# Peptides against a protein of PDB entry 5EFW: the designs that were tried, part 14

Target 1, 141 residues: chain A of PDB entry 5EFW
Amino acid sequence: TTLERIEKNFVITDPRLPDNPIIFASDSFLQLTEYSREEILGRNARFLQGPETDRATVRKIRDAIDNQTEVTVQLINYTKSGKKFWNLFHLQPMRDQKGDVQYFIGVQLDGTEHVRDAAEREGVMLIKKTAENIDEAAKEL

## One batch from the design tools (peptide; aimed at target 1 E140)

Design b1_p14_5_s3 (made by RFdiffusion4, then SolubleMPNN; from b1_p14_5, 8 letters changed)
Fold by OpenDDE base, seed 5:
Structure b1_p14_5_s3 (fold): chain B 141 residues (1-141), chain A 14 residues (1-14)
Amino acid sequence: as target 1 above (141 residues)
Amino acid sequence: FEEFLESKKLALSK
């Protein structure tokens, strides 16, 4: 689909299903993580976590989902082959016209390096804008 | 969009 071909790393999850599974993933996300679409659809995104993933950061993500809020964090994730990468990650709810949460949009910054200072601020602005663009694009389908 | 995502959810529910 057109949405899947957006050249950004992102997923859409469904918090109304058990364990908030991924229901949509971009081609870029699959390339980044080295998983096939069949391997990830229907699964919670926690499979990207590993030994060096900071548990406190993961809890921030969990809290945002539970509270239906947005969050931006940077955490270590792992590809299918076991390669570590720093994931500058933004998550925000996708709401309907009534304001009720229907889905979550998760955006992962391009690249695998840890970013700080100005580079981090720039990355945050980018992934937030990307999430908004995806929200708008999805609603137009 | 909702119809599209519903189709995905249906596929996942199988």
Scores: peptide ipSAE 0.170, ipTM 0.814, DockQ to the pose 0.267
OpenDDE base, seeds 1, 2, 3, 4: peptide ipSAE 0.119, 0.103, 0.096, 0.161; ipTM 0.768, 0.728, 0.756, 0.786; seeds 1, 2 fail the geometry check

Design b1_p14_5_s4 (made by RFdiffusion4, then SolubleMPNN; from b1_p14_5, 5 letters changed)
Fold by OpenDDE base, seed 3:
Structure b1_p14_5_s4 (fold): chain B 141 residues (1-141), chain A 14 residues (1-14)
Amino acid sequence: as target 1 above (141 residues)
Amino acid sequence: DPAFEESRALALSK
């Protein structure tokens, strides 16, 4: 399918279900996080957080979901094996033709390093473009 | 999208 052909790290969540669970995860996302699809689907993405995840940054994500807006942040996440990685993360709502939020798209930058300055700007542009591609593909859902 | 439908169905089963 069109979604399956997007070779980037991303998930789709459903805010209309209890606790906004992941309902779709790309193969790359599974590889990045070291979880199986069965372990991921139906869960809120907060399981990627850990001791060194900045709580203020997490609150920014929560606020964006509550306000149905987009946000771009960089935060520490953890793989299944407990390995820390820097996640340059972009979240945006997927809206229907009426403007109502149907899903959220979460995109994670390729790589696990903390990026700054020009590299961060480049990464932000990339993950935002990826999110738009997913949004277009999702019109076929 | 069959893949999406299958994925969503699995998520709902949790």
Scores: peptide ipSAE 0.644, ipTM 0.950, DockQ to the pose 0.903
OpenDDE base, seeds 1, 2, 4, 5: peptide ipSAE 0.638, 0.637, 0.641, 0.630; ipTM 0.949, 0.949, 0.949, 0.947

Design b1_p14_6 (made by RFdiffusion4)
Pose (drawn by RFdiffusion4):
Structure b1_p14_6 (pose): chain A 141 residues (1-141), chain P 14 residues (1-14)
Amino acid sequence: as target 1 above (141 residues)
Amino acid sequence: KEEALRLHEKFSEH
């Protein structure tokens, strides 16, 4: 299917279920994070967080979800085995024709450090186009 | 979790 042919890291969540769980995770996201589908489907994506994760940054994500809008940030995430990586993360809701939120889309791009300038602009462009591709691929679900 | 798995199947089959 088209959703499965998207070669990027991403997860899709359902905010209509308690605690906004993951309902779909990309093949690339699972192998990057070392988790399986059985392990993480039904879980809130906060399991990616840990000690060196910036709390105010997590706060900006919580607020954006509460307001049902988009957010782009960078933060430290951890794999299942505990390895650290920087995550250039973009979040956006999928809505129906009436504007009601159906799901949230999250797209991840791994790095070894915080990026800025041209490197950040390129990464943001990649993850925002991927989110639009995901929205178009999942519009009937 | 069971609802999430059913939705996952729909995404995989769509």

Design b1_p14_6_s1 (made by RFdiffusion4, then SolubleMPNN; from b1_p14_6, 8 letters changed)
Fold by OpenDDE base, seed 2:
Structure b1_p14_6_s1 (fold): chain B 141 residues (1-141), chain A 14 residues (1-14)
Amino acid sequence: as target 1 above (141 residues)
Amino acid sequence: MEKARELAEKFLNA
């Protein structure tokens, strides 16, 4: 069993490399975004952004990375073919035993629709829990 | 880029 087979949409990035590139992507993420693994590894995830992606929301993500904190947002992303989808997105750092950031885990909610209220809260809980599970699994590597 | 690929392989082989 490999990490990529986890049936959730997620990536792992390396902030210690130039431009915080994606170093791992789940199969589900590739299916969602319509990219191959070869196309996205080594790239910053900003290629998912487009004209209608809210710049203020993107700044929140950037700030979280810079500050080495977690963030949960909902933003418009684009597939390779240019299809828009709403992405309920959670990002959190993966830290070593000393507390230093090694990686970031990015989790995307299943589905492509904007969610509100109770559905959003439920989705947030789900993707946060997913991120924790990935963190635990990845630390064993 | 090469480092990223190496790390990816590490995760893929877990």
Scores: peptide ipSAE 0.060, ipTM 0.709, DockQ to the pose 0.752
OpenDDE base, seeds 1, 3, 4, 5: peptide ipSAE 0.059, 0.050, 0.026, 0.033; ipTM 0.709, 0.700, 0.650, 0.665; seeds 1, 4 fail the geometry check

Design b1_p14_6_s2 (made by RFdiffusion4, then SolubleMPNN; from b1_p14_6, 8 letters changed)
Fold by OpenDDE base, seed 5:
Structure b1_p14_6_s2 (fold): chain B 141 residues (1-141), chain A 14 residues (1-14)
Amino acid sequence: as target 1 above (141 residues)
Amino acid sequence: MEKARELNEKFLNA
């Protein structure tokens, strides 16, 4: 299976380029967000944010990127048509053999409601495992 | 961005 056809919502971004643009997106991500690949490639993923997106949570994401660390948060995102969804989001750096950050992997688990407790823990485990799988797959390209 | 496009194509064509 090609990378874009992995049946998970994810993007790969390049922090070495201006504004950490999306350089790759899965088909599932495009379906979730209702954007075409042409519309999102080369853009920062902030277009998913909207009026009800918590700015403090967004800052946690930005801090993780700046510090080259992973982060897991839950925030409101918006589709192209304006539909809100709760995004259980995991971001982690993809490092080369020298340990330098090459990319970031962002995995999205969508839901209509904010998840808590066991459901959240399960979702976190899923998206973290997904990120690791993507990391391994992408490194083999 | 040209660089982003190039990287995308790299992943797509791998």
Scores: peptide ipSAE 0.397, ipTM 0.902, DockQ to the pose 0.713
OpenDDE base, seeds 1, 2, 3, 4: peptide ipSAE 0.168, 0.347, 0.270, 0.324; ipTM 0.797, 0.886, 0.846, 0.876

Design b1_p14_6_s3 (made by RFdiffusion4, then SolubleMPNN; from b1_p14_6, 8 letters changed)
Fold by OpenDDE base, seed 3:
Structure b1_p14_6_s3 (fold): chain B 141 residues (1-141), chain A 14 residues (1-14)
Amino acid sequence: as target 1 above (141 residues)
Amino acid sequence: MEKARELNEKFLNS
């Protein structure tokens, strides 16, 4: 189901390492992007961007990371084979007990089109909830 | 990295 895909489609990055690399990628993320885990781990997620990826949207993501805030955007991403997809993307920091950022959680909802209105609101709620669930699960470690 | 290992074990094995 869509919920199951959302719950399983995410990455975790480490901003304390050079260039904020991916340190975890879910199986569904690998399936979506057509990369192996070995190709993904240790890399910045910018490899998903391509010619039609809106640079202003990318800047919003960069600003959120720099400011250690959450952001939700829709942008064009590319699979390894070059297929385009619309990514409803939510990113939020994972903080420690002191409130300091330790990681970022990135959740993706892929689609064939840019979503608007009720569909967008629904998707946003889902990916935000997924991110919170990941945050809580990760904190149990 | 220890944390990365723990995360992988948590989310890939659960």
Scores: peptide ipSAE 0.259, ipTM 0.843, DockQ to the pose 0.340
OpenDDE base, seeds 1, 2, 4, 5: peptide ipSAE 0.196, 0.223, 0.106, 0.203; ipTM 0.818, 0.830, 0.767, 0.821; seed 4 fails the geometry check

Design b1_p14_6_s4 (made by RFdiffusion4, then SolubleMPNN; from b1_p14_6, 7 letters changed)
Fold by OpenDDE base, seed 1:
Structure b1_p14_6_s4 (fold): chain B 141 residues (1-141), chain A 14 residues (1-14)
Amino acid sequence: as target 1 above (141 residues)
Amino acid sequence: MEEARELYEKFLSA
């Protein structure tokens, strides 16, 4: 099974390239967002944002990238057709054996409503575990 | 974008 066929919504970005572009996306992510692979590779993931996306939450994501740390947030994203969805989003750095950041892994859990309480905790555990699995798989390349 | 594509092809091997 190829990495892109993993049935989870995720991307890999390269912070060492200008504007931290997406360099990999799963098939599920493309289906969720309604974009083709050609439309998103080489682009910053900000195209998912729209009018109701909370800017303070976006700043948390930016800060995590700048500080090379992980972050988990929930924010409004938009599909290509303009449909809104709540995105429980986890981002974490992928480090080499020396501890240097090579990439970021972003995992998305979509929903029609803002998730809270036990459902949110369950979602967070899921996307974090997914990110770890992707990290392990990618490091074997 | 070309460099991004090259990296994508690398990850396809996983």
Scores: peptide ipSAE 0.245, ipTM 0.807, DockQ to the pose 0.728
OpenDDE base, seeds 2, 3, 4, 5: peptide ipSAE 0.207, 0.120, 0.193, 0.182; ipTM 0.781, 0.721, 0.764, 0.734

Design b1_p14_7 (made by RFdiffusion4)
Pose (drawn by RFdiffusion4):
Structure b1_p14_7 (pose): chain A 141 residues (1-141), chain P 14 residues (1-14)
Amino acid sequence: as target 1 above (141 residues)
Amino acid sequence: HTRFLEDKALVESK
């Protein structure tokens, strides 16, 4: 299917279920994070966080979800085995024609450090186009 | 949308 043909890291969550769990995770996201589908479907994506994760950054994500809007941030995430990576992360809601939120889309891009300037602009462009592709691919669900 | 629907139904069953 088209959703499966999207070669990027992403997860989709359902805010209408308690604690906003992951209902779909991309093949690339699972292999990047070393988790399986059985392990993480039904879980909130906060399991990616740990000791060096910036709390105020996590706060901006919590607030954006509460307000049902988009956010782009960078933060430290961990794989299943505990390896550290920087995550250039973009979040956006999928809405129906009346504007009601159906799901959240999250797209991840791994790095070894915080990026800025042109490197950040390119990464943001890639993850925002991917989110639009995901929205278009999942509009009937 | 097979995989998505299967995943969604699995999560709802939990």

Design b1_p14_7_s1 (made by RFdiffusion4, then SolubleMPNN; from b1_p14_7, 6 letters changed)
Fold by OpenDDE base, seed 2:
Structure b1_p14_7_s1 (fold): chain B 141 residues (1-141), chain A 14 residues (1-14)
Amino acid sequence: as target 1 above (141 residues)
Amino acid sequence: YERFLKDKEEVESL
């Protein structure tokens, strides 16, 4: 599918299902997080959090989900093996023609360090553009 | 890490 051809780290979640589970994960996301597709699908994305994940930043994401809005943050996430990575993360709702939220799109730009200034701006532009591409591709779902 | 994941109260639902 067009969605499967997007070579970026991303997931799609379904807030209409209990616990807003991941219903799609890109191959790159699986590689990044060290999980199999079977381990990811049907789970809430909370498993990416760990000891050094900033709860205030997570709350910003939670608020965006609750308010059905987009958000862009940087937070520490963890792989299956417990490796930390900085996640420049963008979340946005995917809406139907009526304006109702169907899914959430989450895009991850991974790095070894917190990015700032021009690098951050570039990363934000990239993940936002990716999210728009996913939004268009996901209309086939 | 595994211990942390077992304590769902420390992890915000998303």
Scores: peptide ipSAE 0.212, ipTM 0.750, DockQ to the pose 0.035
OpenDDE base, seeds 1, 3, 4, 5: peptide ipSAE 0.207, 0.211, 0.207, 0.203; ipTM 0.757, 0.739, 0.741, 0.748

Design b1_p14_7_s2 (made by RFdiffusion4, then SolubleMPNN; from b1_p14_7, 8 letters changed)
Fold by OpenDDE base, seed 5:
Structure b1_p14_7_s2 (fold): chain B 141 residues (1-141), chain A 14 residues (1-14)
Amino acid sequence: as target 1 above (141 residues)
Amino acid sequence: YERFLKDLEEVKSL
């Protein structure tokens, strides 16, 4: 189901390290992107971008990181083998008890087509919910 | 969903 795909695909990044590298990736994310864990841990997630990735959309993601805000976008990403997919992507900061940004949560919903209208709204709702669940789980530290 | 729960447990260990 759509919910199952949402729940499986996510990463955690550390903006306190140089270039905001991925420090955690779900198994499903690895499967989706066709990369091994060793290939992606410690790297910025930009390796998913390619020729048809909209640069303005990428800038929105960058701005959200810089401004420590959440953002939801849909962009073309590429697997290791070069397969294109539409990534309905949600990113939000994970804050500590002091309110300082500790990590970013990135949730991906993959698809072969650009989703719109009701399907997009549903996807957005699901990936945001997933991000909140991850945030709540992390707060148990 | 089971795998998701496992992932959440791993997140708790960050």
Scores: peptide ipSAE 0.447, ipTM 0.905, DockQ to the pose 0.108
OpenDDE base, seeds 1, 2, 3, 4: peptide ipSAE 0.052, 0.278, 0.152, 0.024; ipTM 0.691, 0.822, 0.783, 0.634

Design b1_p14_7_s3 (made by RFdiffusion4, then SolubleMPNN; from b1_p14_7, 7 letters changed)
Fold by OpenDDE base, seed 2:
Structure b1_p14_7_s3 (fold): chain B 141 residues (1-141), chain A 14 residues (1-14)
Amino acid sequence: as target 1 above (141 residues)
Amino acid sequence: YKEFLESKKEVESL
């Protein structure tokens, strides 16, 4: 599918299902997080959090989900093996023609360090553009 | 990390 051709780290979640589970994960996301598709599909994305994940930053994401808005943050996430990575993360709702939220799109830009300034701006532009591409591609779901 | 995930005490739903 067009969605499967997007070579970026991303997931799609379904807030209409219990616990807002991941219903799609890109191959790159699986590689990044060190999980199989079977291990991720149907699960809430909370499993990426760990000891050094900033709870205030997580709350910003939670608020965006609750308010059905977009958000862009950086937070520490963990792979299956417990490896930390900085996640420049963008989340946005995918809406139907009526304006109702159908899904959430989550895009991850991974790095070994917290990015700032021009690098951050560049990363934000990239993940936002990626999210828009996913939104268009996901219409085929 | 494993213990953290098992407890899920500090993990917030997304």
Scores: peptide ipSAE 0.222, ipTM 0.739, DockQ to the pose 0.034
OpenDDE base, seeds 1, 3, 4, 5: peptide ipSAE 0.220, 0.222, 0.119, 0.217; ipTM 0.745, 0.725, 0.706, 0.734

Design b1_p14_7_s4 (made by RFdiffusion4, then SolubleMPNN; from b1_p14_7, 8 letters changed)
Fold by OpenDDE base, seed 4:
Structure b1_p14_7_s4 (fold): chain B 141 residues (1-141), chain A 14 residues (1-14)
Amino acid sequence: as target 1 above (141 residues)
Amino acid sequence: YERFLRDLEEVRSL
């Protein structure tokens, strides 16, 4: 689909379903994580986590979901092959016209390296902007 | 949001 072909790493999840599963994933996200779409859809994004993933950071993500707020974090994730990468990602709720949360948008930075300082700030701005663009595009569907 | 509804239905059908 048009959304899937957006050259950004992102997923859309449905918090109204049990365990907030991924219901949409971009082609780039699949490439990044080395999973097929069939392997990802219907699953909670926690499959990206592994032994070195900081649990406190994961809790920040969970809290954001529970509180229906946005969050930006950087944490160790793992590809299907077990390759570690630093995932700078931004999550924000997608709200309907009434203001009710319908979905969450998760955007991952294109790079896989740990980013710091100015690079991190730039990356954060980029993924936040991307999330907004996806939100707008999705609302136009 | 039709795309999302389709995706949702697909997920639910798994």
Scores: peptide ipSAE 0.041, ipTM 0.698, DockQ to the pose 0.477
OpenDDE base, seeds 1, 2, 3, 5: peptide ipSAE 0.025, 0.065, 0.053, 0.025; ipTM 0.653, 0.712, 0.726, 0.651; seeds 2, 3 fail the geometry check

Design b1_p14_8 (made by RFdiffusion4)
Pose (drawn by RFdiffusion4):
Structure b1_p14_8 (pose): chain A 141 residues (1-141), chain P 14 residues (1-14)
Amino acid sequence: as target 1 above (141 residues)
Amino acid sequence: SAREEIEETIARLE
């Protein structure tokens, strides 16, 4: 299917279920993070976080979800085995024709450090186009 | 398929 043909890291969550769980995770996201589908479907994506994760950054994500809007940030995430990576992360809601939120889309791009300038602009362009592709691929669900 | 996977996951969680 088209959703499965999207070769990027992403997860989709359902805010209408308690604690906004993951209902779909990309093949690339699972192998990057070393988790399986059986392990993480039904879990909130906060399991990616840990000791060196910036708390105010996590706060910006919580607020954006509460307000039902988009956010782009960078933060430290961990794989299942505990390896550290920087995550250039973009979040956006999928809405129906009346504007009601159906799901959240999250797209991840791994790095070894915080990026800025042209490197950041390119990464943001990649993850925002992917989110639009995901929204278009999942509009009937 | 992705559609089946999403719908089955939602049903299981409900």

Design b1_p14_8_s1 (made by RFdiffusion4, then SolubleMPNN; from b1_p14_8, 4 letters changed)
Fold by OpenDDE base, seed 1:
Structure b1_p14_8_s1 (fold): chain B 141 residues (1-141), chain A 14 residues (1-14)
Amino acid sequence: as target 1 above (141 residues)
Amino acid sequence: SAKELIEETRRRLE
């Protein structure tokens, strides 16, 4: 499986570059967020945040990056036009054969509502599985 | 390809 054939919302970021910029974005992600690829590549993903984005949740994401661990959270994100959506977000490091972090994989499940209980569990399973598929496909990079 | 795009982006940002 190649990265461009994974039909899910995801980005790949590079923590080895300044400010951990997005270095790949899926077509679905661009459609969701209403940005072009040129507007996304090279930027930190924080541009999706806005006034109602919970800062404590953002800190959890930051901590996971700093500690090189995975995290799953749900937060408010904004499209280019300013539309709010609930983002069930999963982030995990992609490691090389030596175990060193090369990239981070971010997977987004969009929704109009804050999901809970069974719906949330189902979403978490989906985005985690997607992240594993991306990790496998990215081995050829 | 995704690989080529990533490589180009990384080169630009280095």
Scores: peptide ipSAE 0.648, ipTM 0.957, DockQ to the pose 0.776
OpenDDE base, seeds 2, 3, 4, 5: peptide ipSAE 0.643, 0.643, 0.636, 0.646; ipTM 0.956, 0.956, 0.955, 0.957

Design b1_p14_8_s2 (made by RFdiffusion4, then SolubleMPNN; from b1_p14_8, 7 letters changed)
Fold by OpenDDE base, seed 4:
Structure b1_p14_8_s2 (fold): chain B 141 residues (1-141), chain A 14 residues (1-14)
Amino acid sequence: as target 1 above (141 residues)
Amino acid sequence: TAKEIIEKTIEELR
């Protein structure tokens, strides 16, 4: 299928299930985060957060989910081994033909530092494009 | 496949 061929860091979550769990994770995401697929599926993506993750940024993500809107933020995430990375993160709802939210797409662009200005804009364009590709691929589900 | 993973996961979580 098309979805598993997208070589980017992403997850798909299901807000219709308790606690909006991850229902799909790309191989790249697993590699980035150092988790196995079995460890990830069925969990809320908040396990990527840690002590230095900005709470206000997390609230923005939560608000976007609650309001069924998209959001793009940068936040500190942690791998399974505890490594910190800056995550340029994009979240958007995946809607059916009627416009109802079925899933959320989360795309992660990992970096060694917080990006600003042109670098941030470039990253945002990339992850948004990726999200759209995922959305298109997910139509086959 | 991704579809199979998703379907299985959803089913297990319900």
Scores: peptide ipSAE 0.698, ipTM 0.963, DockQ to the pose 0.872
OpenDDE base, seeds 1, 2, 3, 5: peptide ipSAE 0.693, 0.689, 0.021, 0.020; ipTM 0.962, 0.962, 0.598, 0.579

Design b1_p14_8_s3 (made by RFdiffusion4, then SolubleMPNN; from b1_p14_8, 6 letters changed)
Fold by OpenDDE base, seed 2:
Structure b1_p14_8_s3 (fold): chain B 141 residues (1-141), chain A 14 residues (1-14)
Amino acid sequence: as target 1 above (141 residues)
Amino acid sequence: TAKEIIEETRKKLE
């Protein structure tokens, strides 16, 4: 497929399985978070959260999943070594031809800095476009 | 491949 050719930070999760686990993680995502693929697959992505992760922002993500909608937020995440980074994160459902949610696509902006204003807008556009590319590529599965 | 990873992971978690 073309999914593995997308050189961006992203995961695909399966809400039809218990606790919406990660079923695919890009190489870039693994590099960003400092985990191996074996350490990530099958886990809920909440392991990236830590003490300074804003709970209200996490709730927005949870609500989006529960409501099967998209959301874009910035939040503090942690690497395996405990390094904090700002994650400009976009989540959206991947639906089948009947409109039923099959997967969720999570995209993280390249870099670890908090972005504002024009840079944030550009980042949002980029990760949303990336999500659409992933959605199209995932149809080949 | 991504397809193989996803299929194997889903199978493992079912």
Scores: peptide ipSAE 0.680, ipTM 0.959, DockQ to the pose 0.825
OpenDDE base, seeds 1, 3, 4, 5: peptide ipSAE 0.675, 0.671, 0.673, 0.677; ipTM 0.959, 0.958, 0.958, 0.959

Design b1_p14_8_s4 (made by RFdiffusion4, then SolubleMPNN; from b1_p14_8, 5 letters changed)
Fold by OpenDDE base, seed 4:
Structure b1_p14_8_s4 (fold): chain B 141 residues (1-141), chain A 14 residues (1-14)
Amino acid sequence: as target 1 above (141 residues)
Amino acid sequence: SAKEIIEETIKKLK
């Protein structure tokens, strides 16, 4: 399908299941995080967090999920091997034909460094556009 | 396919 051909870092989660688990992860996401698909599917994405992950930022993500809204943040994430990277992260709900939230789309910038100013704005535009592409592709599911 | 992955995953998680 079109969804698996999107060569960007992203996951799809299911908030209607316990603990909002990942139900799909792109190949790029797996490569970025150094996990296999089997290690990722069915888990809450919080496994990417670690000691230096800002808890206030994490709370923003949680609030967005609870309120069924979108959010864009930068936070420290960790690969399977423990390597830290800055994740410019965009989360938005995917709604069904009735307007109800069905899934969440999480997109991670390809880069692993903290971005600011124009670079951040550019990155935000990119991941938001990617999220929209995923949303459109997911309609075929 | 992505569809298959999602469907199988959801099935396993329910």
Scores: peptide ipSAE 0.732, ipTM 0.968, DockQ to the pose 0.810
OpenDDE base, seeds 1, 2, 3, 5: peptide ipSAE 0.027, 0.070, 0.027, 0.025; ipTM 0.625, 0.672, 0.644, 0.618; seed 3 fails the geometry check

## One batch from the design tools (peptide; aimed at target 1 D14)

Design b1_p15_1 (made by RFdiffusion4)
Pose (drawn by RFdiffusion4):
Structure b1_p15_1 (pose): chain A 141 residues (1-141), chain P 15 residues (1-15)
Amino acid sequence: as target 1 above (141 residues)
Amino acid sequence: DPRWHADRALAESKV
């Protein structure tokens, strides 16, 4: 299917279920993070966080979800085995024609450090176009 | 989308 043909890291969550769980995770995301589908479907994506994760950054994501809007940030995430990576992360809601939120889309891009300038602009362009592709691929669900 | 429906059913079974 078209959703499966999207070769990027992403997860989709359902905010209408308690604690906003993951209902779909891309093949690339699972192999990047070393988790399986059985392990993480039904879990909130906060399991990616740990000791060196910036708390105020996590706060900005919590607030954006509460307000039902988009956010783009960078933060430290961990794989299942505990390896550290920087995550250039973009979040956006999918809405129906009446504007009601159906799901959240999250797209991840791994790095070894915080990026800025042109490197950040390129990464943001990639993850925002992917989110639009995901929204278009899932509009009937 | 078979993958979507499979994944969603697995997720809902845990919630």

Design b1_p15_1_s1 (made by RFdiffusion4, then SolubleMPNN; from b1_p15_1, 9 letters changed)
Fold by OpenDDE base, seed 1:
Structure b1_p15_1_s1 (fold): chain B 141 residues (1-141), chain A 15 residues (1-15)
Amino acid sequence: as target 1 above (141 residues)
Amino acid sequence: SSSFEESKALALSKV
């Protein structure tokens, strides 16, 4: 389907399962994080966090999940090898035909650098657009 | 690359 062909960094999680595990990850996401698909499926995405990950930012993500809303943040994440990178991250709920939250879509900006100003705004627009594309593609499932 | 359905099935097996 179209979903598996989207060449962006993203995951889909299932909040209806305990601890909102990752149920799908794009190939690009695996490359970014240095994990295999087997290593991350069924796990909560918090394994990407580490010593310098801002707790307040993580709480914003938690709040968005709890409130079933979208959020966009930048936070420090870590690859499997322990390499630190800046993650411009967008999360939004994917709703079913009845309007109930079925999944969450998490999109990560390409690259590992902190973005500011116009670059940040451009990145936000890009990852939001990507999330919408994923949402639309998921309707084909 | 894996399909969504295959990924979901694998994820479910680990929960």
Scores: peptide ipSAE 0.701, ipTM 0.957, DockQ to the pose 0.687
OpenDDE base, seeds 2, 3, 4, 5: peptide ipSAE 0.687, 0.695, 0.688, 0.683; ipTM 0.955, 0.957, 0.955, 0.954

